# Designs tried in a protein design run: peptides against a protein of PDB entry 7SFY. Part 3

Target 1, 41 residues: chain A of PDB entry 7SFY
Amino acid sequence: ELFNLESRVEIEKSLTQMEDVLKALQMKLWEAESKLSFATC

## One batch from the design tools (peptide; made by RFdiffusion4, then SolubleMPNN)

Design b1_p8_5_s2 (from b1_p8_5, 4 letters changed)
Fold by OpenDDE base, seed 1:
Structure b1_p8_5_s2 (fold): chain B 41 residues (1-41), chain C 41 residues (1-41), chain A 8 residues (1-8)
Amino acid sequence: as target 1 above (41 residues)
Amino acid sequence: as target 1 above (41 residues)
Amino acid sequence: SRIQELKA
């Protein structure tokens, strides 16, 4: 199995992209839940 | 914009899946780098 | 899914 600078860069790039998506999804979830209300009837 | 239990569950499910992938990629990166050696000639 | 592919 070969490992070089290119493969390392590619993996790190993918990690960064996924972290960005995670942050976005977490923010969306937080915002959605913060807007959620319950009836008090 | 509508938000309900189903949408929340879907977002959380996606977050979990992405976190699992992140962990896997981080482990692969660590393992690859730990095997990396340098010549001492 | 792409996510599952990356996990594998």
Scores: peptide ipSAE 0.108, ipTM 0.579, DockQ to the pose 0.044
Fold by OpenDDE base, seed 2:
Structure b1_p8_5_s2 (fold): chain B 41 residues (1-41), chain C 41 residues (1-41), chain A 8 residues (1-8)
Amino acid sequence: as target 1 above (41 residues)
Amino acid sequence: as target 1 above (41 residues)
Amino acid sequence: SRIQELKA
């Protein structure tokens, strides 16, 4: 199997993108939870 | 917008799955880099 | 790492 500088750069870029998505989802989850209303009568 | 317990559970599950993927990709990157051969004559 | 920070 081949692996070169271009491959490494591409994979690291993909990892960074996934980290950004995770960060965004965590923030969205926090925002959603902060707005959560519990059952009331 | 709606947010309930089911939504929270689903989002947290998705976040966990993404973390697992990131972990796997990081390990694969390490393995690939450990096998990288540099240019030679 | 950044990923570990996100996981924590």
Scores: peptide ipSAE 0.115, ipTM 0.574, DockQ to the pose 0.114
Fold by OpenDDE base, seed 4:
Structure b1_p8_5_s2 (fold): chain B 41 residues (1-41), chain C 41 residues (1-41), chain A 8 residues (1-8)
Amino acid sequence: as target 1 above (41 residues)
Amino acid sequence: as target 1 above (41 residues)
Amino acid sequence: SRIQELKA
């Protein structure tokens, strides 16, 4: 295995991208659930 | 926009998968950095 | 994907 500055930067970039997607999906889930209408009898 | 049980489950599944990848990448980064050898003069 | 490559 090799590790250098370039690989570290690339990994950190990927982590940031995934974190952004995670936050976006969590927000979408929250918004969707907040708008959910429940069946009533 | 539609939201139902199936879509919620799918979103949560995707979130879990991404979280697992994030943790794996963070572990790899930590391991790589812990093994990093610095240039010496 | 690049992410999968990094994980592997």
Scores: peptide ipSAE 0.115, ipTM 0.574, DockQ to the pose 0.055
Fold by OpenDDE base, seed 3:
Structure b1_p8_5_s2 (fold): chain B 41 residues (1-41), chain C 41 residues (1-41), chain A 8 residues (1-8)
Amino acid sequence: as target 1 above (41 residues)
Amino acid sequence: as target 1 above (41 residues)
Amino acid sequence: SRIQELKA
């Protein structure tokens, strides 16, 4: 496996993309939990 | 958007999956950089 | 993918 500037840039772009998705999912989870309420009947 | 146990579990599983991929990519990047050497000619 | 769907 040859490491060059192109390969490094590609991997870093993939990492950034996944971090964006992770953050989005974390925010969705937080929103869902924030809206969670218990049945009162 | 209704929050229930099923939805929470699904989101958490997706988060774990993405974290695993992130870690794998970080390790690949580290290995590539560790093997990096300069031309000496 | 499921991950992409959840992101949206």
Scores: peptide ipSAE 0.123, ipTM 0.578, DockQ to the pose 0.054

Design b1_p8_5_s3 (from b1_p8_5, 4 letters changed)
Fold by OpenDDE base, seed 5:
Structure b1_p8_5_s3 (fold): chain B 41 residues (1-41), chain C 41 residues (1-41), chain A 8 residues (1-8)
Amino acid sequence: as target 1 above (41 residues)
Amino acid sequence: as target 1 above (41 residues)
Amino acid sequence: SRIAQLKA
């Protein structure tokens, strides 16, 4: 299969974009669970 | 802010989906670069 | 999406 600079740059750009969103979602999950309080007896 | 089981499950589902795509893209990049040959003098 | 297309 053909591979060139344009293809590599596009894939790396997509990877970076996904990594940023992944980190943001992980932070959101952490914040939400940190604030979570449970009903107790 | 309100946090419940449904919200947590939805976020975790999104995280898993993104992680799977991220791994697939990393593999594609690795395969492409492994096959890459350079024009040389 | 662009990301989905790259995965395929």
Scores: peptide ipSAE 0.113, ipTM 0.584, DockQ to the pose 0.054
Fold by OpenDDE base, seed 3:
Structure b1_p8_5_s3 (fold): chain B 41 residues (1-41), chain C 41 residues (1-41), chain A 8 residues (1-8)
Amino acid sequence: as target 1 above (41 residues)
Amino acid sequence: as target 1 above (41 residues)
Amino acid sequence: SRIAQLKA
């Protein structure tokens, strides 16, 4: 296995991309829970 | 948009899955860099 | 992917 600048950059790009998705999902979860309310009868 | 237990569980599963991949990529990056050595001539 | 679908 060979590790060079190109490989490092590609991995870091993937990491950043996944972090962005993680943050988006966390935001959606938080927003959903923040708006959650109990049913009233 | 409706948020219920099923939706929350599904989102949390996705978050966990992505975190696992992130950790794996970070480990690979660290290992690659830790083994990196300069060429000798 | 499921992840992409959830983000969308």
Scores: peptide ipSAE 0.115, ipTM 0.578, DockQ to the pose 0.054
Fold by OpenDDE base, seed 4:
Structure b1_p8_5_s3 (fold): chain B 41 residues (1-41), chain C 41 residues (1-41), chain A 8 residues (1-8)
Amino acid sequence: as target 1 above (41 residues)
Amino acid sequence: as target 1 above (41 residues)
Amino acid sequence: SRIAQLKA
């Protein structure tokens, strides 16, 4: 594997994107669970 | 959007997978940077 | 995916 400045920058960009998606999904999960209601029957 | 047990479980599985990949990539980045050497010329 | 390629 070749590791240079370009590859490091690309990996860091991908990591940032994954963190952003992860946080967004965690927030959506929390919101969905917060709105969950149980059956009344 | 329909939120039920199946959808919650699927989202949680996806979140876990993303966290695992994120940690693996962070470790690889650290390892690569730790092995980096500068030009001697 | 590109992410998978980086991990591999």
Scores: peptide ipSAE 0.109, ipTM 0.574, DockQ to the pose 0.055
Fold by OpenDDE base, seed 1:
Structure b1_p8_5_s3 (fold): chain B 41 residues (1-41), chain C 41 residues (1-41), chain A 8 residues (1-8)
Amino acid sequence: as target 1 above (41 residues)
Amino acid sequence: as target 1 above (41 residues)
Amino acid sequence: SRIAQLKA
């Protein structure tokens, strides 16, 4: 496999998908930490 | 700017860095959820 | 970088 236009497009699609997952995880973490601060007794 | 070896290396470095951040966030989330399940009263 | 900002 070589570095070509197709592989560049695939890699950039992966970057976009990973960024979406990062954002989702960051929101999940914020939610969990918010609940923990409220529920921790 | 063109699609070349340098740009490929930069993109793959970004993928690696994003994966590291994903792993860190996943661990933080697991930790927070674990604490929540224990502390939730 | 954008990724560094997300990590912080």
Scores: peptide ipSAE 0.092, ipTM 0.465, DockQ to the pose 0.081

Design b1_p8_6_s1 (from b1_p8_6, 5 letters changed)
Fold by OpenDDE base, seed 4:
Structure b1_p8_6_s1 (fold): chain B 41 residues (1-41), chain C 41 residues (1-41), chain A 8 residues (1-8)
Amino acid sequence: as target 1 above (41 residues)
Amino acid sequence: as target 1 above (41 residues)
Amino acid sequence: ERIRELLA
């Protein structure tokens, strides 16, 4: 494998993108949970 | 949208999976950087 | 790590 500055930058960019997705998913989860209502007897 | 326990569990499982991938990528990045050698004059 | 902190 060849690793250089371009490779490092690209990998870190990908990691950042995944982090963004995770944040979005966390927000969606929180949103869903906040709206959740429970049926009780 | 329907949100219930199954949905929550699935979403959290997906988040965990993505976190695992991120960790793996971080390790790969660190590995590559640690092996990186520089040509010097 | 920032990512772990994010998910904590």
Scores: peptide ipSAE 0.115, ipTM 0.571, DockQ to the pose 0.186
Fold by OpenDDE base, seed 3:
Structure b1_p8_6_s1 (fold): chain B 41 residues (1-41), chain C 41 residues (1-41), chain A 8 residues (1-8)
Amino acid sequence: as target 1 above (41 residues)
Amino acid sequence: as target 1 above (41 residues)
Amino acid sequence: ERIRELLA
């Protein structure tokens, strides 16, 4: 398989997308955990 | 910067680590959301 | 390195 500029750009794009997903999940997790202290009764 | 086999291996290792973190966060999020249905009073 | 910061 080819490991050139196009491959590097594609991989770095994927890394950026994964970083965005990680940030979103971290925020969602914080939100969910924060809600556990709220009244559910 | 160099874009060779060592660079590719290092990036793929990072991608694998990020995937593991994503899985952990997804599981933690599911767990947190599941607990919202439990009695907190 | 941003990735290391995210995984820390």
Scores: peptide ipSAE 0.113, ipTM 0.531, DockQ to the pose 0.061
Fold by OpenDDE base, seed 1:
Structure b1_p8_6_s1 (fold): chain B 41 residues (1-41), chain C 41 residues (1-41), chain A 8 residues (1-8)
Amino acid sequence: as target 1 above (41 residues)
Amino acid sequence: as target 1 above (41 residues)
Amino acid sequence: ERIRELLA
């Protein structure tokens, strides 16, 4: 196993990208729930 | 577009899975950095 | 820990 500066940068970059996706998903979830309607018989 | 309970569950499941991956990456980063050694001339 | 705070 080898860890160097490039490896660290790659991991940090991936973390940032995943954070962006998580934020987007959380926003979508909130938006969808705000529009959720309940039906009756 | 259609949002229902199944859609919500799927998004929440994805969020959980991404959180697990993020935790793993953060742990790996910490572990790697703790083992990082600096060289000189 | 920024990510964990985001998910909290």
Scores: peptide ipSAE 0.111, ipTM 0.571, DockQ to the pose 0.106
Fold by OpenDDE base, seed 2:
Structure b1_p8_6_s1 (fold): chain B 41 residues (1-41), chain C 41 residues (1-41), chain A 8 residues (1-8)
Amino acid sequence: as target 1 above (41 residues)
Amino acid sequence: as target 1 above (41 residues)
Amino acid sequence: ERIRELLA
């Protein structure tokens, strides 16, 4: 195992990207739930 | 577009899984940084 | 830290 500055930067970059995806999914979920129909009639 | 209960459950499930991955990555980052060598000499 | 806040 070897961990250096480049490795740390890459991991942090990946974490940030995943955070962005989470935020996007949360927003999509809110939008979808706002339009959720509880009945089909 | 069609959003129903099943769709919502699937999205929430995916969000939870991503949260788990984020937590795992954060732990790995901490462990790696704890072992980071700032010098090669 | 921001990620932890997001997940809270």
Scores: peptide ipSAE 0.113, ipTM 0.577, DockQ to the pose 0.132

Design b1_p8_6_s3 (from b1_p8_6, 4 letters changed)
Fold by OpenDDE base, seed 2:
Structure b1_p8_6_s3 (fold): chain B 41 residues (1-41), chain C 41 residues (1-41), chain A 8 residues (1-8)
Amino acid sequence: as target 1 above (41 residues)
Amino acid sequence: as target 1 above (41 residues)
Amino acid sequence: SRIQELLA
């Protein structure tokens, strides 16, 4: 079947959701790397 | 205009690309957290 | 959802 309006809306919602998760993961990665410390003793 | 085949393919490619980046970030986060160490001395 | 599966 052809790609209809409902299918487009569904995919665009998925893209938006993935973008939000991507941003969250990037922030978490930044936090983790900023805390990263190697043993010095 | 209506959502055509080319537009669908473009969005699906974007979804796939975001999925790949999401996986990469999750792996990097795991690596960073596994290396995370706090000063003990 | 697919995203939930990836995060699990």
Scores: peptide ipSAE 0.098, ipTM 0.469, DockQ to the pose 0.082
Fold by OpenDDE base, seed 4:
Structure b1_p8_6_s3 (fold): chain B 41 residues (1-41), chain C 41 residues (1-41), chain A 8 residues (1-8)
Amino acid sequence: as target 1 above (41 residues)
Amino acid sequence: as target 1 above (41 residues)
Amino acid sequence: SRIQELLA
């Protein structure tokens, strides 16, 4: 295997992108829950 | 918007999947760095 | 996952 600065940067970029998506999903979940209406008897 | 238990479960599943990928990438990065050889003068 | 498989 060859590991260099360029490879490290690329991997870190991918990590950041995925973290951003995770945050977006978490926010979506929060928003959905916040707007949820519960059935009442 | 309609939010129900099924939707919540699906979102949480997606979050978990992405977290697993993140962990995998982090491990790959660590492994790559651990095997990195440095040029010496 | 499929992504994990590609990374393996």
Scores: peptide ipSAE 0.093, ipTM 0.580, DockQ to the pose 0.045
Fold by OpenDDE base, seed 3:
Structure b1_p8_6_s3 (fold): chain B 41 residues (1-41), chain C 41 residues (1-41), chain A 8 residues (1-8)
Amino acid sequence: as target 1 above (41 residues)
Amino acid sequence: as target 1 above (41 residues)
Amino acid sequence: SRIQELLA
């Protein structure tokens, strides 16, 4: 496998995209948990 | 949106998978860069 | 994908 500038840039773009998705999921999880409530009787 | 145990577990599983992929990509990038060499004449 | 569904 030949590594060059194009390959590095492509991988870094993918990493950034993955990070963005991770952050979005983390935010959604946090919001869901923060809205959690317990039913009482 | 109703949040329950099933939803939380599912989101956490997805987050874990994303992290694993991220780590794999980071390792590949590191390996590629560590193998980099300069041509000389 | 499942991830896309979770983000939707």
Scores: peptide ipSAE 0.105, ipTM 0.572, DockQ to the pose 0.053
Fold by OpenDDE base, seed 5:
Structure b1_p8_6_s3 (fold): chain B 41 residues (1-41), chain C 41 residues (1-41), chain A 8 residues (1-8)
Amino acid sequence: as target 1 above (41 residues)
Amino acid sequence: as target 1 above (41 residues)
Amino acid sequence: SRIQELLA
């Protein structure tokens, strides 16, 4: 397989995209936990 | 939407999976770069 | 965490 500048840039962009998704999911997790309600009598 | 322990665990597992993929991609990038050959005359 | 490191 041929690896060149374009390929490298594409991979790095993909990594960045995944990073963004991770950040978003972490934020959602935090929000969900902060909104969690506990059952009471 | 209902958030419970199962939901939280699922999200955390997803985050872990993405983390694993990121690691793999970073390794591949490193390998690719290390194997990159430059054109010579 | 490791995730945080990757996000840097």
Scores: peptide ipSAE 0.109, ipTM 0.570, DockQ to the pose 0.126

Design b1_p8_6_s4 (from b1_p8_6, 3 letters changed)
Fold by OpenDDE base, seed 1:
Structure b1_p8_6_s4 (fold): chain B 41 residues (1-41), chain C 41 residues (1-41), chain A 8 residues (1-8)
Amino acid sequence: as target 1 above (41 residues)
Amino acid sequence: as target 1 above (41 residues)
Amino acid sequence: SRIQKLKA
Protein backbone atom coordinates (compact mmCIF):
# COMPACT_ATOMS: atom_id res chain seq x y z
CA GLU B 1 0.00 0.00 0.00
CA LEU B 2 1.40 3.32 -1.11
CA PHE B 3 0.95 6.61 0.73
CA ASN B 4 2.61 9.85 -0.32
CA LEU B 5 2.13 13.60 -0.25
CA GLU B 6 -0.29 13.52 -3.16
CA SER B 7 -2.48 11.00 -1.36
CA ARG B 8 -2.54 13.11 1.78
CA VAL B 9 -3.34 16.28 -0.14
CA GLU B 10 -6.18 14.56 -1.96
CA ILE B 11 -7.72 13.26 1.26
CA GLU B 12 -7.40 16.62 2.98
CA LYS B 13 -8.98 18.37 0.02
CA SER B 14 -11.90 15.95 0.12
CA LEU B 15 -12.31 16.51 3.85
CA THR B 16 -12.39 20.26 3.36
CA GLN B 17 -15.01 20.01 0.64
CA MET B 18 -17.20 17.78 2.76
CA GLU B 19 -16.88 20.09 5.75
CA ASP B 20 -18.01 23.00 3.61
CA VAL B 21 -21.05 21.06 2.48
CA LEU B 22 -21.81 20.05 6.06
CA LYS B 23 -21.72 23.67 7.15
CA ALA B 24 -24.00 24.69 4.32
CA LEU B 25 -26.51 21.97 5.10
CA GLN B 26 -26.47 22.80 8.80
CA MET B 27 -27.14 26.43 8.00
CA LYS B 28 -29.99 25.51 5.68
CA LEU B 29 -31.50 23.32 8.37
CA TRP B 30 -31.18 26.05 10.98
CA GLU B 31 -32.73 28.65 8.72
CA ALA B 32 -35.58 26.39 7.74
CA GLU B 33 -36.38 25.46 11.33
CA SER B 34 -36.13 29.06 12.50
CA LYS B 35 -38.79 30.00 9.97
CA LEU B 36 -41.07 27.21 11.09
CA SER B 37 -44.16 28.34 12.96
CA PHE B 38 -46.88 26.53 14.85
CA ALA B 39 -50.54 27.32 15.26
CA THR B 40 -51.74 28.07 18.77
CA CYS B 41 -55.41 27.20 18.47
CA GLU C 1 -40.96 27.86 -0.21
CA LEU C 2 -42.16 24.74 1.54
CA PHE C 3 -40.55 23.15 4.58
CA ASN C 4 -41.99 20.19 6.44
CA LEU C 5 -41.00 17.19 8.52
CA GLU C 6 -39.96 15.22 5.47
CA SER C 7 -37.61 17.99 4.38
CA ARG C 8 -36.03 18.16 7.81
CA VAL C 9 -35.60 14.40 8.00
CA GLU C 10 -33.98 14.32 4.59
CA ILE C 11 -31.49 17.06 5.47
CA GLU C 12 -30.64 15.44 8.79
CA LYS C 13 -30.13 12.10 7.10
CA SER C 14 -27.77 13.69 4.60
CA LEU C 15 -25.85 15.38 7.40
CA THR C 16 -25.46 12.08 9.22
CA GLN C 17 -24.19 10.34 6.12
CA MET C 18 -21.65 13.06 5.44
CA GLU C 19 -20.45 13.01 9.04
CA ASP C 20 -19.90 9.28 8.80
CA VAL C 21 -17.83 9.74 5.66
CA LEU C 22 -15.85 12.53 7.30
CA LYS C 23 -15.02 10.28 10.23
CA ALA C 24 -13.95 7.49 7.92
CA LEU C 25 -11.71 9.78 5.88
CA GLN C 26 -10.17 11.28 9.00
CA MET C 27 -9.42 7.82 10.31
CA LYS C 28 -7.86 6.78 7.02
CA LEU C 29 -5.71 9.88 7.02
CA TRP C 30 -4.61 9.31 10.60
CA GLU C 31 -3.78 5.67 9.96
CA ALA C 32 -1.86 6.48 6.81
CA GLU C 33 0.17 9.19 8.49
CA SER C 34 0.83 7.07 11.55
CA LYS C 35 2.36 4.42 9.31
CA LEU C 36 4.58 6.96 7.61
CA SER C 37 8.24 6.59 8.49
CA PHE C 38 11.32 8.67 7.80
CA ALA C 39 14.88 7.62 7.23
CA THR C 40 17.42 8.75 9.81
CA CYS C 41 20.59 8.60 7.74
CA SER A 1 -24.27 8.20 -4.42
CA ARG A 2 -20.98 10.03 -4.07
CA ILE A 3 -21.27 9.95 -0.29
CA GLN A 4 -21.95 6.23 -0.26
CA LYS A 5 -18.94 5.58 -2.46
CA LEU A 6 -16.66 7.56 -0.17
CA LYS A 7 -17.96 5.72 2.89
CA ALA A 8 -17.24 2.33 1.30
Scores: peptide ipSAE 0.102, ipTM 0.579, DockQ to the pose 0.044
Fold by OpenDDE base, seed 4:
Structure b1_p8_6_s4 (fold): chain B 41 residues (1-41), chain C 41 residues (1-41), chain A 8 residues (1-8)
Amino acid sequence: as target 1 above (41 residues)
Amino acid sequence: as target 1 above (41 residues)
Amino acid sequence: SRIQKLKA
């Protein structure tokens, strides 16, 4: 296994990208649930 | 926009998968850095 | 994908 500055930066970049997607999906879920209409009897 | 139980479950499944990947990458980064050998003069 | 390559 090799580890250098370039590989560290690339991994951190990927982590940041995934965190951004996670936050976006969590926001979408929250928004969808907040707009959910429940069936009433 | 539609939101139902199936879509909620699918989104939550995707979130969990991404969180698992994030944790794996963070562990990989930690392991790589812990094994990093620095140049010495 | 790039992410999958990094995970592997």
Scores: peptide ipSAE 0.096, ipTM 0.573, DockQ to the pose 0.055
Fold by OpenDDE base, seed 5:
Structure b1_p8_6_s4 (fold): chain B 41 residues (1-41), chain C 41 residues (1-41), chain A 8 residues (1-8)
Amino acid sequence: as target 1 above (41 residues)
Amino acid sequence: as target 1 above (41 residues)
Amino acid sequence: SRIQKLKA
């Protein structure tokens, strides 16, 4: 299997993208929790 | 839109899964880099 | 690598 600089760069870019998505989802989760309201009688 | 405890837990689990994948890929990248050999004449 | 730095 061939591994070169281009392949490494591509992998790193993909990982960065995953991190970005993760951060975005964490922010959305925080927002959702902040707005969560409990049912009341 | 409904947001409850079950939904929150599911989202958090998904985020954890993404983090696990990220960590695994980072480890694989490190391993690949450590084994990278350059072409020689 | 940059990625390893991010992991830390």
Scores: peptide ipSAE 0.093, ipTM 0.573, DockQ to the pose 0.165
Fold by OpenDDE base, seed 2:
Structure b1_p8_6_s4 (fold): chain B 41 residues (1-41), chain C 41 residues (1-41), chain A 8 residues (1-8)
Amino acid sequence: as target 1 above (41 residues)
Amino acid sequence: as target 1 above (41 residues)
Amino acid sequence: SRIQKLKA
């Protein structure tokens, strides 16, 4: 199997992008939960 | 916009799945880097 | 790398 510096750089960039998405989704989840209304009469 | 308990559960499950993928990719990157050969004559 | 630091 091949692995070189260019491959490492590309994979690390992809991982960083995934981390950014994860953080964004966590923030969106918090925002959504903060707006959650519970059942009332 | 709608947000209820079912939506929260689904989003949290998705976030957990993303975290699992991220961890797996980080481990694979480490394994690949450990096998990296540098240029030689 | 940064990624390795995050995993550690």
Scores: peptide ipSAE 0.092, ipTM 0.576, DockQ to the pose 0.163

Design b1_p8_7_s1
Fold by OpenDDE base, seed 5:
Structure b1_p8_7_s1 (fold): chain B 41 residues (1-41), chain C 41 residues (1-41), chain A 8 residues (1-8)
Amino acid sequence: as target 1 above (41 residues)
Amino acid sequence: as target 1 above (41 residues)
Amino acid sequence: RIKELLAK
């Protein structure tokens, strides 16, 4: 089917959302790894 | 500038790569959180 | 990039 402006906008919106999720996951990973370092007995 | 097939393909490639990274981060987060649970003294 | 870090 047609790839149009609507399609592009939707894809870019998805990219942005995924980027936000990536950043959130990176932060959570950082937090987890930091706690892991401290928690390691 | 022009949005063309090349642009679309590149964006979709980026989306795919981000998805792969998301999955990898999810796995690492899962691993970290599991270890954290055990390591917590 | 992060992809390289995650591969490690």
Scores: peptide ipSAE 0.051, ipTM 0.521, DockQ to the pose 0.086
Fold by OpenDDE base, seed 1:
Structure b1_p8_7_s1 (fold): chain B 41 residues (1-41), chain C 41 residues (1-41), chain A 8 residues (1-8)
Amino acid sequence: as target 1 above (41 residues)
Amino acid sequence: as target 1 above (41 residues)
Amino acid sequence: RIKELLAK
């Protein structure tokens, strides 16, 4: 195993995908917490 | 700018941190959704 | 990798 340009590109691709997942989870969490504020009784 | 071992280590550190954040968000989302099932009336 | 994280 060696770390080359192909490995770097793959890691950066993974980082971008993780950022997208983080954003999606943050939005879902916000929505869930927002619903809880209104739905809790 | 050049991509060296220092850059690789930094990227891998960032990936690990993002994984931790993803796990935390997943747990928080699960808790929020769980509360919603019981708290919604 | 991300699929594995989401599966957890």
Scores: peptide ipSAE 0.064, ipTM 0.519, DockQ to the pose 0.088
Fold by OpenDDE base, seed 3:
Order: C-alpha cells, then structure tokens, then sequence
Structure b1_p8_7_s1 (fold): chain B 41 residues (1-41), chain C 41 residues (1-41), chain A 8 residues (1-8)
C-alpha cells in the first residue's frame, strides 16, 4: 500500500463528500422536526 | 505538510467519526419522519 | 472544520 499524494487527494475527496451528505442530512432533519411542530389535524 | 502514516490514521479516525454522526442523523431523521406520521391532535 | 461538523 502507498500513502502518497494520490491517496491523500482521494481521501480528502471522500471527506468532502461526507461533509456534503452530513449537511444534507442536517437540513432534512431540521425540516422534518420543523414540520412536526406544524402538524395539523 | 506531511502525508504519512500518522496523518492517515488521523484522517481515518475522522472518517469513522463522521460515519457515526451520519448514522445518528439518519436515525434521528427516520424518527422525526415516523413521528410525523403518528402525530396526534 | 471537521470538529465543528462533528459537534452537531
């Protein structure tokens, strides 16, 4: 196994992707929780 | 900047932590969405 | 940056 620039770039790309997913989930969670408070009968 | 074993281990730890947060958020999102469907008056 | 994200 090589731990070189190419591997670092790949890992950093993965971290960025996870960050994007994290943000999306945080937003969706907020939306769901907010809608719950506005639930109507 | 160094891209060595120590840095790799640190990044992998961060990725693991992000995975845990991701799972927690996914669960919370599911809970919120599920509760929304069971909202009572 | 990652630390802040993991905080919530």
Amino acid sequence: as target 1 above (41 residues)
Amino acid sequence: as target 1 above (41 residues)
Amino acid sequence: RIKELLAK
Scores: peptide ipSAE 0.062, ipTM 0.519, DockQ to the pose 0.067
Fold by OpenDDE base, seed 4:
Structure b1_p8_7_s1 (fold): chain B 41 residues (1-41), chain C 41 residues (1-41), chain A 8 residues (1-8)
Amino acid sequence: as target 1 above (41 residues)
Amino acid sequence: as target 1 above (41 residues)
Amino acid sequence: RIKELLAK
């Protein structure tokens, strides 16, 4: 396949977008856990 | 919202899946760049 | 692990 600057830029853009989603998911996980209440006697 | 073990497991699973995709994209980027040939005189 | 992936 032909690889050029356009391809690299597009891939890097996609990687960045996925990183952003990962960060968002991590934040949501943290928030969910921080709000979690545990059963007690 | 209610957060429990199921929710946490699902979120962590999603995070892992996205990490795998990120790794795959990184590898593809590296491979593409490694195979890139530059114009020469 | 995630930190490594997110490193730029």
Scores: peptide ipSAE 0.063, ipTM 0.558, DockQ to the pose 0.102

Design b1_p8_7_s2
Fold by OpenDDE base, seed 4:
Structure b1_p8_7_s2 (fold): chain B 41 residues (1-41), chain C 41 residues (1-41), chain A 8 residues (1-8)
Amino acid sequence: as target 1 above (41 residues)
Amino acid sequence: as target 1 above (41 residues)
Amino acid sequence: SIQKLLAA
């Protein structure tokens, strides 16, 4: 295990990136569910 | 945009997967920082 | 990569 400034920055960049994608997916899920309508016959 | 049960399940699986990785990265970052020691000369 | 970081 190696820790230095570059390692920290890289990990934090990845964390931020994943958080952004996570938020986007959560938003998409919410929007998809909000648009759900039941079929009527 | 298409929403059905399979789509919802797939998105939620991806979200769970990303959350697990996110937690792992956060833990690793914390552990790395806790082990940081300054060099002495 | 993320996997590399986890393995460090």
Scores: peptide ipSAE 0.090, ipTM 0.592, DockQ to the pose 0.058
Fold by OpenDDE base, seed 1:
Order: sequence, then structure tokens, then C-alpha cells
Structure b1_p8_7_s2 (fold): chain B 41 residues (1-41), chain C 41 residues (1-41), chain A 8 residues (1-8)
Amino acid sequence: as target 1 above (41 residues)
Amino acid sequence: as target 1 above (41 residues)
Amino acid sequence: SIQKLLAA
């Protein structure tokens, strides 16, 4: 089994895609938590 | 629409899962590249 | 796919 440039590129693309989604999720979490309200009496 | 503890937990779990996969991919890439051989004459 | 990459 050979590792070549094509394989490396494919892995790199997958990594990039996952990183982008990860950042998006982190932003959504931050925004949601920033809007969090606490119960009051 | 309410953001609650359950929603936060769900997002956190997704983040963790993605991070784990990301690390796995990075490790595979490293291992593959470490085995990379160069053409010789 | 990511799944295929991990399985390889």
C-alpha cells in the first residue's frame, strides 16, 4: 500500500473541513451561552 | 426557543467527538508521512 | 470519506 500526494491531499482536506465545522459549533455554543438567562424570583 | 443544559451537553458531546476524530486523522497523517519514501536513482 | 480514511 502506497502513500502518495493524492492521499495526503485528501487527508488534509478532511482535516480542514472538520476544523471548520468545529469552529462553527464552538461559535454557536458561545452565542447560545451568551444568551442564557437565569431563573429569577 | 430555549437553550438549556441538555442542549449544551449535546453540543459539547459533538465537539468532543469531532476533536477525537481530528486527532485520529492527524496521527494517521503523521504516520503515513513518516513512512514516505522518495524516489531514488 | 472520513470514515474510509480512518478505516484504511
Scores: peptide ipSAE 0.085, ipTM 0.591, DockQ to the pose 0.054
Fold by OpenDDE base, seed 2:
Structure b1_p8_7_s2 (fold): chain B 41 residues (1-41), chain C 41 residues (1-41), chain A 8 residues (1-8)
Amino acid sequence: as target 1 above (41 residues)
Amino acid sequence: as target 1 above (41 residues)
Amino acid sequence: SIQKLLAA
C-alpha cells in the first residue's frame, strides 16, 4: 500500500468533516430535547 | 415538528456510529503515518 | 470516500 502527503491530507479532511457533522448532530439533539415534552398522566 | 423517544434514540444511535467511525479513522491515520516515509534528497 | 479510507 502507498501512503503520502496527499493521502494524509485527505484523511485529515475527512476526519474534520465528520467532526463537524458530529457537532451539528449534537446541537440538533440538544435542540430537539429542549423541545421534548413528556407525557404526564 | 414532532420529536419523541424513538427519534432521540435514533439520533443517539447515529452519533454513536459516527464516533466509532471517527475513532477507526484516527487509528488508520496513526497507522498510516507510522509507516509514512519522507522523500529525502 | 470514508468507506474507501477505512478499507485501506
Scores: peptide ipSAE 0.092, ipTM 0.597, DockQ to the pose 0.056
Fold by OpenDDE base, seed 3:
Structure b1_p8_7_s2 (fold): chain B 41 residues (1-41), chain C 41 residues (1-41), chain A 8 residues (1-8)
Amino acid sequence: as target 1 above (41 residues)
Amino acid sequence: as target 1 above (41 residues)
Amino acid sequence: SIQKLLAA
């Protein structure tokens, strides 16, 4: 099994990419929930 | 724009899936770094 | 890919 600088950099890039998507989804969820209004009669 | 229970559940499932992968990558990175040994002459 | 990294 090999671990070197190149593999570490690749893993960190993948982590950063996923974190960005996570934050985007969290923001979308929060915004959607904050804008949610209840039906009225 | 629509926000309902179904869409919220879908977003939460996506978040959970990504968080699981993030944790797996973080563990792999930590384990690889902890096992890292330096070359000796 | 992410999948390849996880499988290593």
Scores: peptide ipSAE 0.087, ipTM 0.589, DockQ to the pose 0.056

